# Ledger of designs, part 14: peptides against a protein of PDB entry 9GMZ

Target 1, 343 residues: chain A of PDB entry 9GMZ
Amino acid sequence: TGFPLELLTRPATERLAYFENYTVAHPRLKEVYEILMRTIAEPAGASFIFVYGASGVGKTTLRLRVEQKLTELALPKLESDRARVPVVGIEAIAPESRYFNWKEYYTRALITLEEPLIDHKFDYGVRGISRDNFGKINVESKVVAPALRRALENALIHRHPDVFFVDEAQHFGKVASGYKLQDQLDCLKSLANMTGILHCLLGTYELLTFRNLSGQLSRRSVDIHFRRYCADSPEDVQAFKSVLLTFQQHLPLAETPNLVDHWEYFYERTLGCIGTLKDWLKRVLSDALDREATTITLKDLQKRALSVAQCQKMFKEIQEGERQLSETEADVQNLRSALGLGA

## One batch from the design tools (peptide; made by RFdiffusion4, then SolubleMPNN)

Design b1_p8_8_s2 (from b1_p8_8, 5 letters changed)
Fold by OpenDDE base, seed 2:
Structure b1_p8_8_s2 (fold): chain B 343 residues (1-343), chain A 8 residues (1-8)
Amino acid sequence: as target 1 above (343 residues)
Amino acid sequence: MLETSLRK
């Protein structure tokens, strides 16, 4: 089943929005989605979930789909509990300075948690936090980070989301010293413990450094590896081709482009990352719609492709992350062998 | 073929 043919008569903005909102339910996304949903439903004493994988693998898409599903599942309960928020999701921002801005983090978290649609007034117990006439949270510049933390703790306890998502969570790790990274993790751990709210950190393979640094977090964390598709696996190649086939059917163009015949080029410029692929196709679709083109050509693809240099850089980062995971698996095997557990 | 669209 392709896109609704009625879209061909609709404005370019609607056609682009259709594709933007379309998600291919590819095998890796489904697998990670199922694991994540199960873990959120039954955390079994976990305080953290780590979702790590390549940049552009689709972590944000995963988050948004889980947020949507959790919201849908909570709707019947939200009618009776007007204070409850089913899920909260933020994106961690890369600090402009060498230091993570906790004040900004807490402010963003509070603003996101207290969306204007929440009719229930909550007293944060902190002066300088108010709601405007539209119900939007306003945080005065004088409010300090410890006060914002307390406000967030109280808000999280009161709203009791099933999970707190932090996307691009590797930005917590951009601290010049290992000690500061530990302090950041301890801060997050404390927030999770004080609120009883499950935290899900999504990010690049840099999140593995968080796992390795905190043996205490490892006992209370679930790890989810969101893998890319690998060209050395026939099954992965077939899955990737199937994704291309699905995307070509869901591009709202008069003539269906043949993306599958160019699968190697798509793989070369996405490294098997479906998010990167979708973003690329979105850019190309936007260009095609602007020109009122009937289809997408190879030249259109080439115009919006990542450069070889960008792909090489991304591939090195992926290889390093995959290597670290393989070393961890080897370490587990070595540990098992040392424990007298057969490999 | 996992043609299943997760539509928003």
Scores: peptide ipSAE 0.006, ipTM 0.432, DockQ to the pose 0.670
Fold by OpenDDE base, seed 1:
Structure b1_p8_8_s2 (fold): chain B 343 residues (1-343), chain A 8 residues (1-8)
Amino acid sequence: as target 1 above (343 residues)
Amino acid sequence: MLETSLRK
């Protein structure tokens, strides 16, 4: 089963949109999806979920699929509870200074939570927060961060999402080291506790540094490692080849490219990260469609590939993250052994 | 580098 053949007669924009919207249900994505969905359904007193993995592993795809599923599951309840929002998701912004911009964070969260499709007007109890004629939230520049926080707390309580997603959450850690980072962790913890809303932070392995700084967050958090595919694992190689096979079947081109035969080159330039692979193929597909090409070539791939230097840098960051996790797992085993618990 | 076509 491949792409709908009718797409070959459709505009390039529709052909590209098809591929952009297509998701390969690969083993690691399925595994993490099931763990995340189960954890959201049964948080067991957790206030936080940490999803960490390599840049380009597919965390955004995971989030979007979970958001879609939570929305689908909530539809019957939304008919009776028009105030409810099933899920809210934002992206954390890299701070321009040594300080995280909480005002911007709260503003974005409020804007995302209060999408126009919600019929119920909510009074935030804060001057300078209004809705336009389309129901879009407007926040005046004079509104201070503590007031925005109260507005967000009230909105989260009233809308009662199953989870609050924060993508690129490693940006919370890109602040001045020490006391200020603890204050930010305490701020997030307080927001989750005050609202009773489960927070899911998705990020790179830099998120581990943030997670490890708070022993209190560790007690109320669930960790999910979104692993890349590793070339030293025959099972992972087979899964990666299967992803390539699926993508080649879903590229809306007249002639199906043989991506699988080039699996080593794809692996070299993606490090086993399916998001990186998809983004690469999107760029190549866009170029092919612009040229009205019937297929893609190795030359087309090479034009849009990450450089070896980029891959080497990304690989070092991955290796450091994987090392930190491996050490943590070993530390747990050592702790268990030291406690007289079997390994 | 041989322009290897990804064509089947």
Scores: peptide ipSAE 0.000, ipTM 0.374, DockQ to the pose 0.032
Fold by OpenDDE base, seed 5:
Structure b1_p8_8_s2 (fold): chain B 343 residues (1-343), chain A 8 residues (1-8)
Amino acid sequence: as target 1 above (343 residues)
Amino acid sequence: MLETSLRK
């Protein structure tokens, strides 16, 4: 089924919001979703989950869908345990300075965990952390990072989420020397251990560098590779075409555009990343709605496409990440062979 | 084959 036809009589803002809120449940998203949900339910002593993949593959969409599902599953228990938060998710921010701002991270985590609508309040035991008249957490500038960490540890223990999500987690690894990166890993590991809360870090292939620096995390982490669709795989090409078909049916326009016939052009400018595809179509839809157009054309697509230079840069980053993973897989096979374990 | 949709 396509979009609700009633949208054609609605304001442009509502039509755009429909498409923005629409998610295609494509095969790679379903696969990673199932693995992630199973791992959260049965972590088997894991303290971390790493979800890595290309920029624009759909990691944020995955997070939001898992957060929604965990919230739905927790609803019956939340009536009896009013202190519990089923899931917490934040986005790590790229530091303006050479150093990751832990004070800002802890503040954001506390604000997200202690949403204004939560009825059960507790004392953080930290002077300068309060709620305003609207129930919003206020952190005074005088509060230092170690105090915020203790407050977050106490809050995580008290609220006991099934998982703590950190999106764009590659920002933990940016700009740090190898020594400082290890300290950051140890800090995260300590937070997970002290709270007993499973942490899920979502990010680009830059997370592999972060993951590989801690041999100790390897024993207590689950790795999930969120792959793009590859043009050399007939199954992946069919899945990508199916996504295009679904999107063309869910663009709230009077005339259904033919996206599938242009699948090679869409692949060229998205590299098989569905998030990149959706963002491109959102921009094109917004332009079409502003013009009160009945459909979108190839020219409309071309105006909002990523440049060839942007795609080439993104592709190099993807190839490097995929290469590192392939080498790891080969190393496992080589190790098995060397141990006399059959392939 | 039409993929199932998830709405926010």
Scores: peptide ipSAE 0.008, ipTM 0.457, DockQ to the pose 0.698
Fold by OpenDDE base, seed 3:
Structure b1_p8_8_s2 (fold): chain B 343 residues (1-343), chain A 8 residues (1-8)
Amino acid sequence: as target 1 above (343 residues)
Amino acid sequence: MLETSLRK
């Protein structure tokens, strides 16, 4: 299956939007999706899910697909329970300062919870939070962070989402000291405990620092590693080539480019990260559409590729994360062996 | 829709 051929007669904006909205179901995405969905359905007393992996591996895509599925599954119940929100997802913003802005976080979370066209007016119990007749939430500047937290707690309890997603959650860790990071985790833990809502933090391997700092969170968290494709694995190489094949079929161009023949170059410049690959192809497609080109060339790809220096930096970050996980796995195996438990 | 090129 390829793109709808009728797109070739449509405006460049529609052609680009098609590709932007298209998602390749690749093995790692499916695996992590299934694990995440199962964990959300049966958290078994977990308060947190950590989804970590390389930048550009596709964590945001995973989140969006899970959000979509949870919404679809909830639709029959939403007719009877108009207060319920099936899922809430926010992106953590990198703080401009050394301190995470909790006021902004709570405000954004609250706005996101109330964005659905829910006719149910909720009283937040906090002065300076209002909802207009159009459903837009306004938070007055005078509202302090503790009050916003209470409002969010009440909203989460009332809306009762199956999960609260925080994307780019490594930004909680951008604090000058490990102690401050622990404080941030304790705040999140407290929010999860007070609301009874499962939290899923998605981020880079920097999230592993959260795991290491909180021995208490480890007992109430599920870890999900969203791995990249590795060139030393024949199966991973085949999966990566299959993704390229799928993308080339879904580029709304008159002539199908042969991306698969360039798989090594694509791998070199994406490190096996499908999100990075998609973003690269989006840029190249946009350029091609602007020129009314019939296809994309290697030169077009090269123009929009990440630099070797960028890839080297990203690869070092990936290797450090993968190393840290491998060491942890080895430690677990050693402990199990020492206990007389099978590996 | 999630499509995979690998038809098993």
Scores: peptide ipSAE 0.007, ipTM 0.457, DockQ to the pose 0.177

Design b1_p8_8_s3 (from b1_p8_8, 5 letters changed)
Fold by OpenDDE base, seed 1:
Structure b1_p8_8_s3 (fold): chain B 343 residues (1-343), chain A 8 residues (1-8)
Amino acid sequence: as target 1 above (343 residues)
Amino acid sequence: MLETSLLP
């Protein structure tokens, strides 16, 4: 099944939007999706889920699909519980200063949680938090971080989402070294414990530093590794080729481009990361539509590819993350063996 | 829609 042929008569903006909204259910995405959905449904006393993987592996796509599914599953209950929000998701911002801006974090979380369309408006009991005429939250500059935290805690308890997503969560670690990083993690842990809301932190392999810093967080955390496809695995190569085949069928062009024949070049410039692949194809599709082109050529692909230098940098970051995980797995096996537990 | 086309 390919794209709807009617798109060929539609404006370039609609064709591009179709491809942007299209998601390939590739094996790694499906696996991580199933694990994440199961963990959200049955957290088994976990307060945190860590989803880590390469930049461009598809973590944002995973989040959006889980958010969609949790919303769909909650719809029957939302008719009776008009105060409930099924899911909340924010992106952590890289702070401009050496200090994490908790005030900004709480403000963004509160704004996202308190959707204007929610029927039951909550009174936060905090002076300087109001709603505009459209029901959007406004936070006055005078409101201090501890007051915003209390407002967010109360809002999370009242709205009772199944999960709180924080994307780009590695940004918590970039600001603080040593004790300050521990204090930030203890703050997040306290927020999860006080609200009873499961937190899912999505990020790069830099997120692994958070897992190891607190033995108490590790005991209440579920780890999910969102792996890229590896060229040394025949199964991964086949899955990557299948993704290329699916994308070529869903590019709304008059002539289907042959992406599969160029799979090695696509792999070289994406490192097996499907999000990076989709973003590349989106740029190339946009250029093709702007030229009213009937298809995509290798030259069009080359024009929008990541440079070899960018790929080499990204690959080093991936290899370091994969190494750290492999060492952790080996350490667990060594610990088990040392305890007389079989491998 | 989540579609996986398996290469034949």
Scores: peptide ipSAE 0.010, ipTM 0.480, DockQ to the pose 0.187
Fold by OpenDDE base, seed 4:
Structure b1_p8_8_s3 (fold): chain B 343 residues (1-343), chain A 8 residues (1-8)
Amino acid sequence: as target 1 above (343 residues)
Amino acid sequence: MLETSLLP
């Protein structure tokens, strides 16, 4: 099935919005989605889920789809429990300074947790946190980070989400010293333990540094690797071609472009990352719609492609992350062999 | 809807 043909008569903004909201259910996304949904439903005493993978692999898309599904599943219960929020999702912001801004983090988490549509007013037990007439949270400048933490702990306990998502969670690691990184992890661990709320950290392979630094987090964490498609795997190449076929059918253009015949070029400039592919196609579609073009050409693709230098940089970061995982797998096998469990 | 277009 392709895009709704009626879109061809609709404004460019609606045509673009259709493609932006469209999600290809590719094999890696489906696999990670199923693992994540199962782990959220049955955490088995886990306090953390780590979802790691290449930049542009589709982690934000995964998060949004899980958030949507958890919300849909909670709707029947939300009618009786008006205080409950089914899921909370935030993006960790890269600090402008050498220090992670916990005050900003807690403020964003509180704002996201307390959407204006929540009729049930909650007292955070903290002076200087209020709701305006529109139900929006206002945090006074005088409120200190420890007070915001207590407010967030109380709010998480009261709203009881099934999971707390933190996207771009590698930004917790941008603190210049391993000691500060440990303090960040201990802070997150304490928040999860105090609230009883499962935390899911989504990020790049830089999250592996978090996994290795805390043996205590490792005991209470589930790891989910969101892999890219690899050109050395025939199955992965076929899956990548299938994604291209699906995208070409869902581009709201008068003439269906042939993306599949250019699969190697798409692979070269996306490194097998479907999020990177989608973002590229969005830019190209936007340009085509602005020109009232009937289709997309190779020249249109080339105009919006990542440069070779950008791809080389991204590929080095991916290779380093994949190497670290392979070393960890080898270490597990070595440990199993040393324990007499066999390879 | 998660449409998985399987190539035939």
Scores: peptide ipSAE 0.011, ipTM 0.484, DockQ to the pose 0.169
Fold by OpenDDE base, seed 3:
Structure b1_p8_8_s3 (fold): chain B 343 residues (1-343), chain A 8 residues (1-8)
Amino acid sequence: as target 1 above (343 residues)
Amino acid sequence: MLETSLLP
């Protein structure tokens, strides 16, 4: 099992696109995917799902695969209900200012929600929101954030997606004070409550700060930890090596590089994060294709690797997040034990 | 296909 050999005769752009679109179904991704799909199907009164893990663990890949699957499952219903959107996914942008730009967020959410339905007109109930001749939503600069929120609430109710995804959701937290973080969460909670739409926030361990700020979140949220692979676990090391083996088979090069022999170097520079690994290999593949190279070398890998200093910084951030979760898990276990409940 | 080791 490998890439289609016919790709070797195709343009570099097609070869790169193949690798970019290729997803390794590794154990942690499968586990989190199944939990997330089940939770979306049966939210049991949850309004939020939090998916947190290291930067580059593969959260965006998870989101895209869930979005694809939910769309596929909805196709038979979409023929009869042309107003329905099965899923909506956006990426939260890091604010340039000290304040999260809600106007931009609502505008982007509206655009994304309405993009699949060019031929379906919806009245947003807000002056200054229109569709152009190509069906694209246009939001006039005069439209204020509260009006955009109402338009989004109405659109979400009318389109009724199974879930609303927000990727890089830690960017809601980049407000200068913990109080502003609570305000952002209260805005999101209000949107979920007003629309009845399940929200899934994907982000780094910075999302744990959101979880700790509200005792009410605990009753209406499902938490999903997307773990990295750990070098101290023989099972995790074997899974990581298996991912390297799969990637080397799916690099559309004339000669298959042996990535597995360098697994320690790959682990050192990815911290067990498969998204970081994929992005690294994508950069190296792009360079190889530009040179019409038959394979990749260790030198090619080194040229595109994260620096040791970058890895050390990322590792400290990961260790802090993993520690906070481990302490929380221990506290829950201690409480259960003290109550005479099983683990 | 022979797996090629990463060349230095």
Scores: peptide ipSAE 0.011, ipTM 0.447, DockQ to the pose 0.043
Fold by OpenDDE base, seed 5:
Structure b1_p8_8_s3 (fold): chain B 343 residues (1-343), chain A 8 residues (1-8)
Amino acid sequence: as target 1 above (343 residues)
Amino acid sequence: MLETSLLP
């Protein structure tokens, strides 16, 4: 089943929006989705979930699909509990300065928890936090980070989400000179413990630094590795080709492009990351729609591909992350052997 | 065939 053929007569904006909103249920996404949903339902005393993987592997897509599912599952309960928010998701911002902006983080989290459409309005007890005439949260510039934190703690307790998502969570690792990454982690742990809300941090392999900093995290965290597809695995290559086949069927163009025949070139320029692939195809589709083209050519693909230098940099970052995980697996085997547990 | 959409 391809795209709805009626899209061929629709404006370029609607055709592009269809592809943007389309999600391929590829095997790695489905696997991580099932693990994450199960872990949220049965956290077994965990306070954190870490979802780590390559940039462009599809972590934001995973988050959005889980948020949607948790919202649907909560609908019957929300009729009786008008204060409850089933799930909250934010993206951590890269700081303009050399350190993470906690004030901005707390402000964005509060705004997201207190969408204007929520009927039950909460009073934070903090001067300088108000709602405008449209019910939107306004935070005055004079409100300090500790006051915003208390407001967020109270809001999280009152709204009681099943999980709090933070995307691009590697940005918590941006610390000024003289500060410790441990202090950032202790701040997050304290927020999770004080609220009783499960936190899910999604990010790059830079999140492994957070995982490794605290033996206490290891007891209260669940780790989920969102792997890319590897060209040395015949099964992964077949899955990647199947994703290309699905995307070519869902590009709203008059003539279906043959993406599968170019699978090696797509793999070379995406490193097996489906998010990177989708973003590439989105750029190429936008260019094709602007030209009223009937299909996508290899030249159109080449024009919007990541450079070899960009791919080499990304691949080096992936290899370092995969190496750190492989070393951890070896350390587990060594620990088991040292404990007299057979390998 | 890969499932086309991860719908809720």
Scores: peptide ipSAE 0.012, ipTM 0.497, DockQ to the pose 0.524

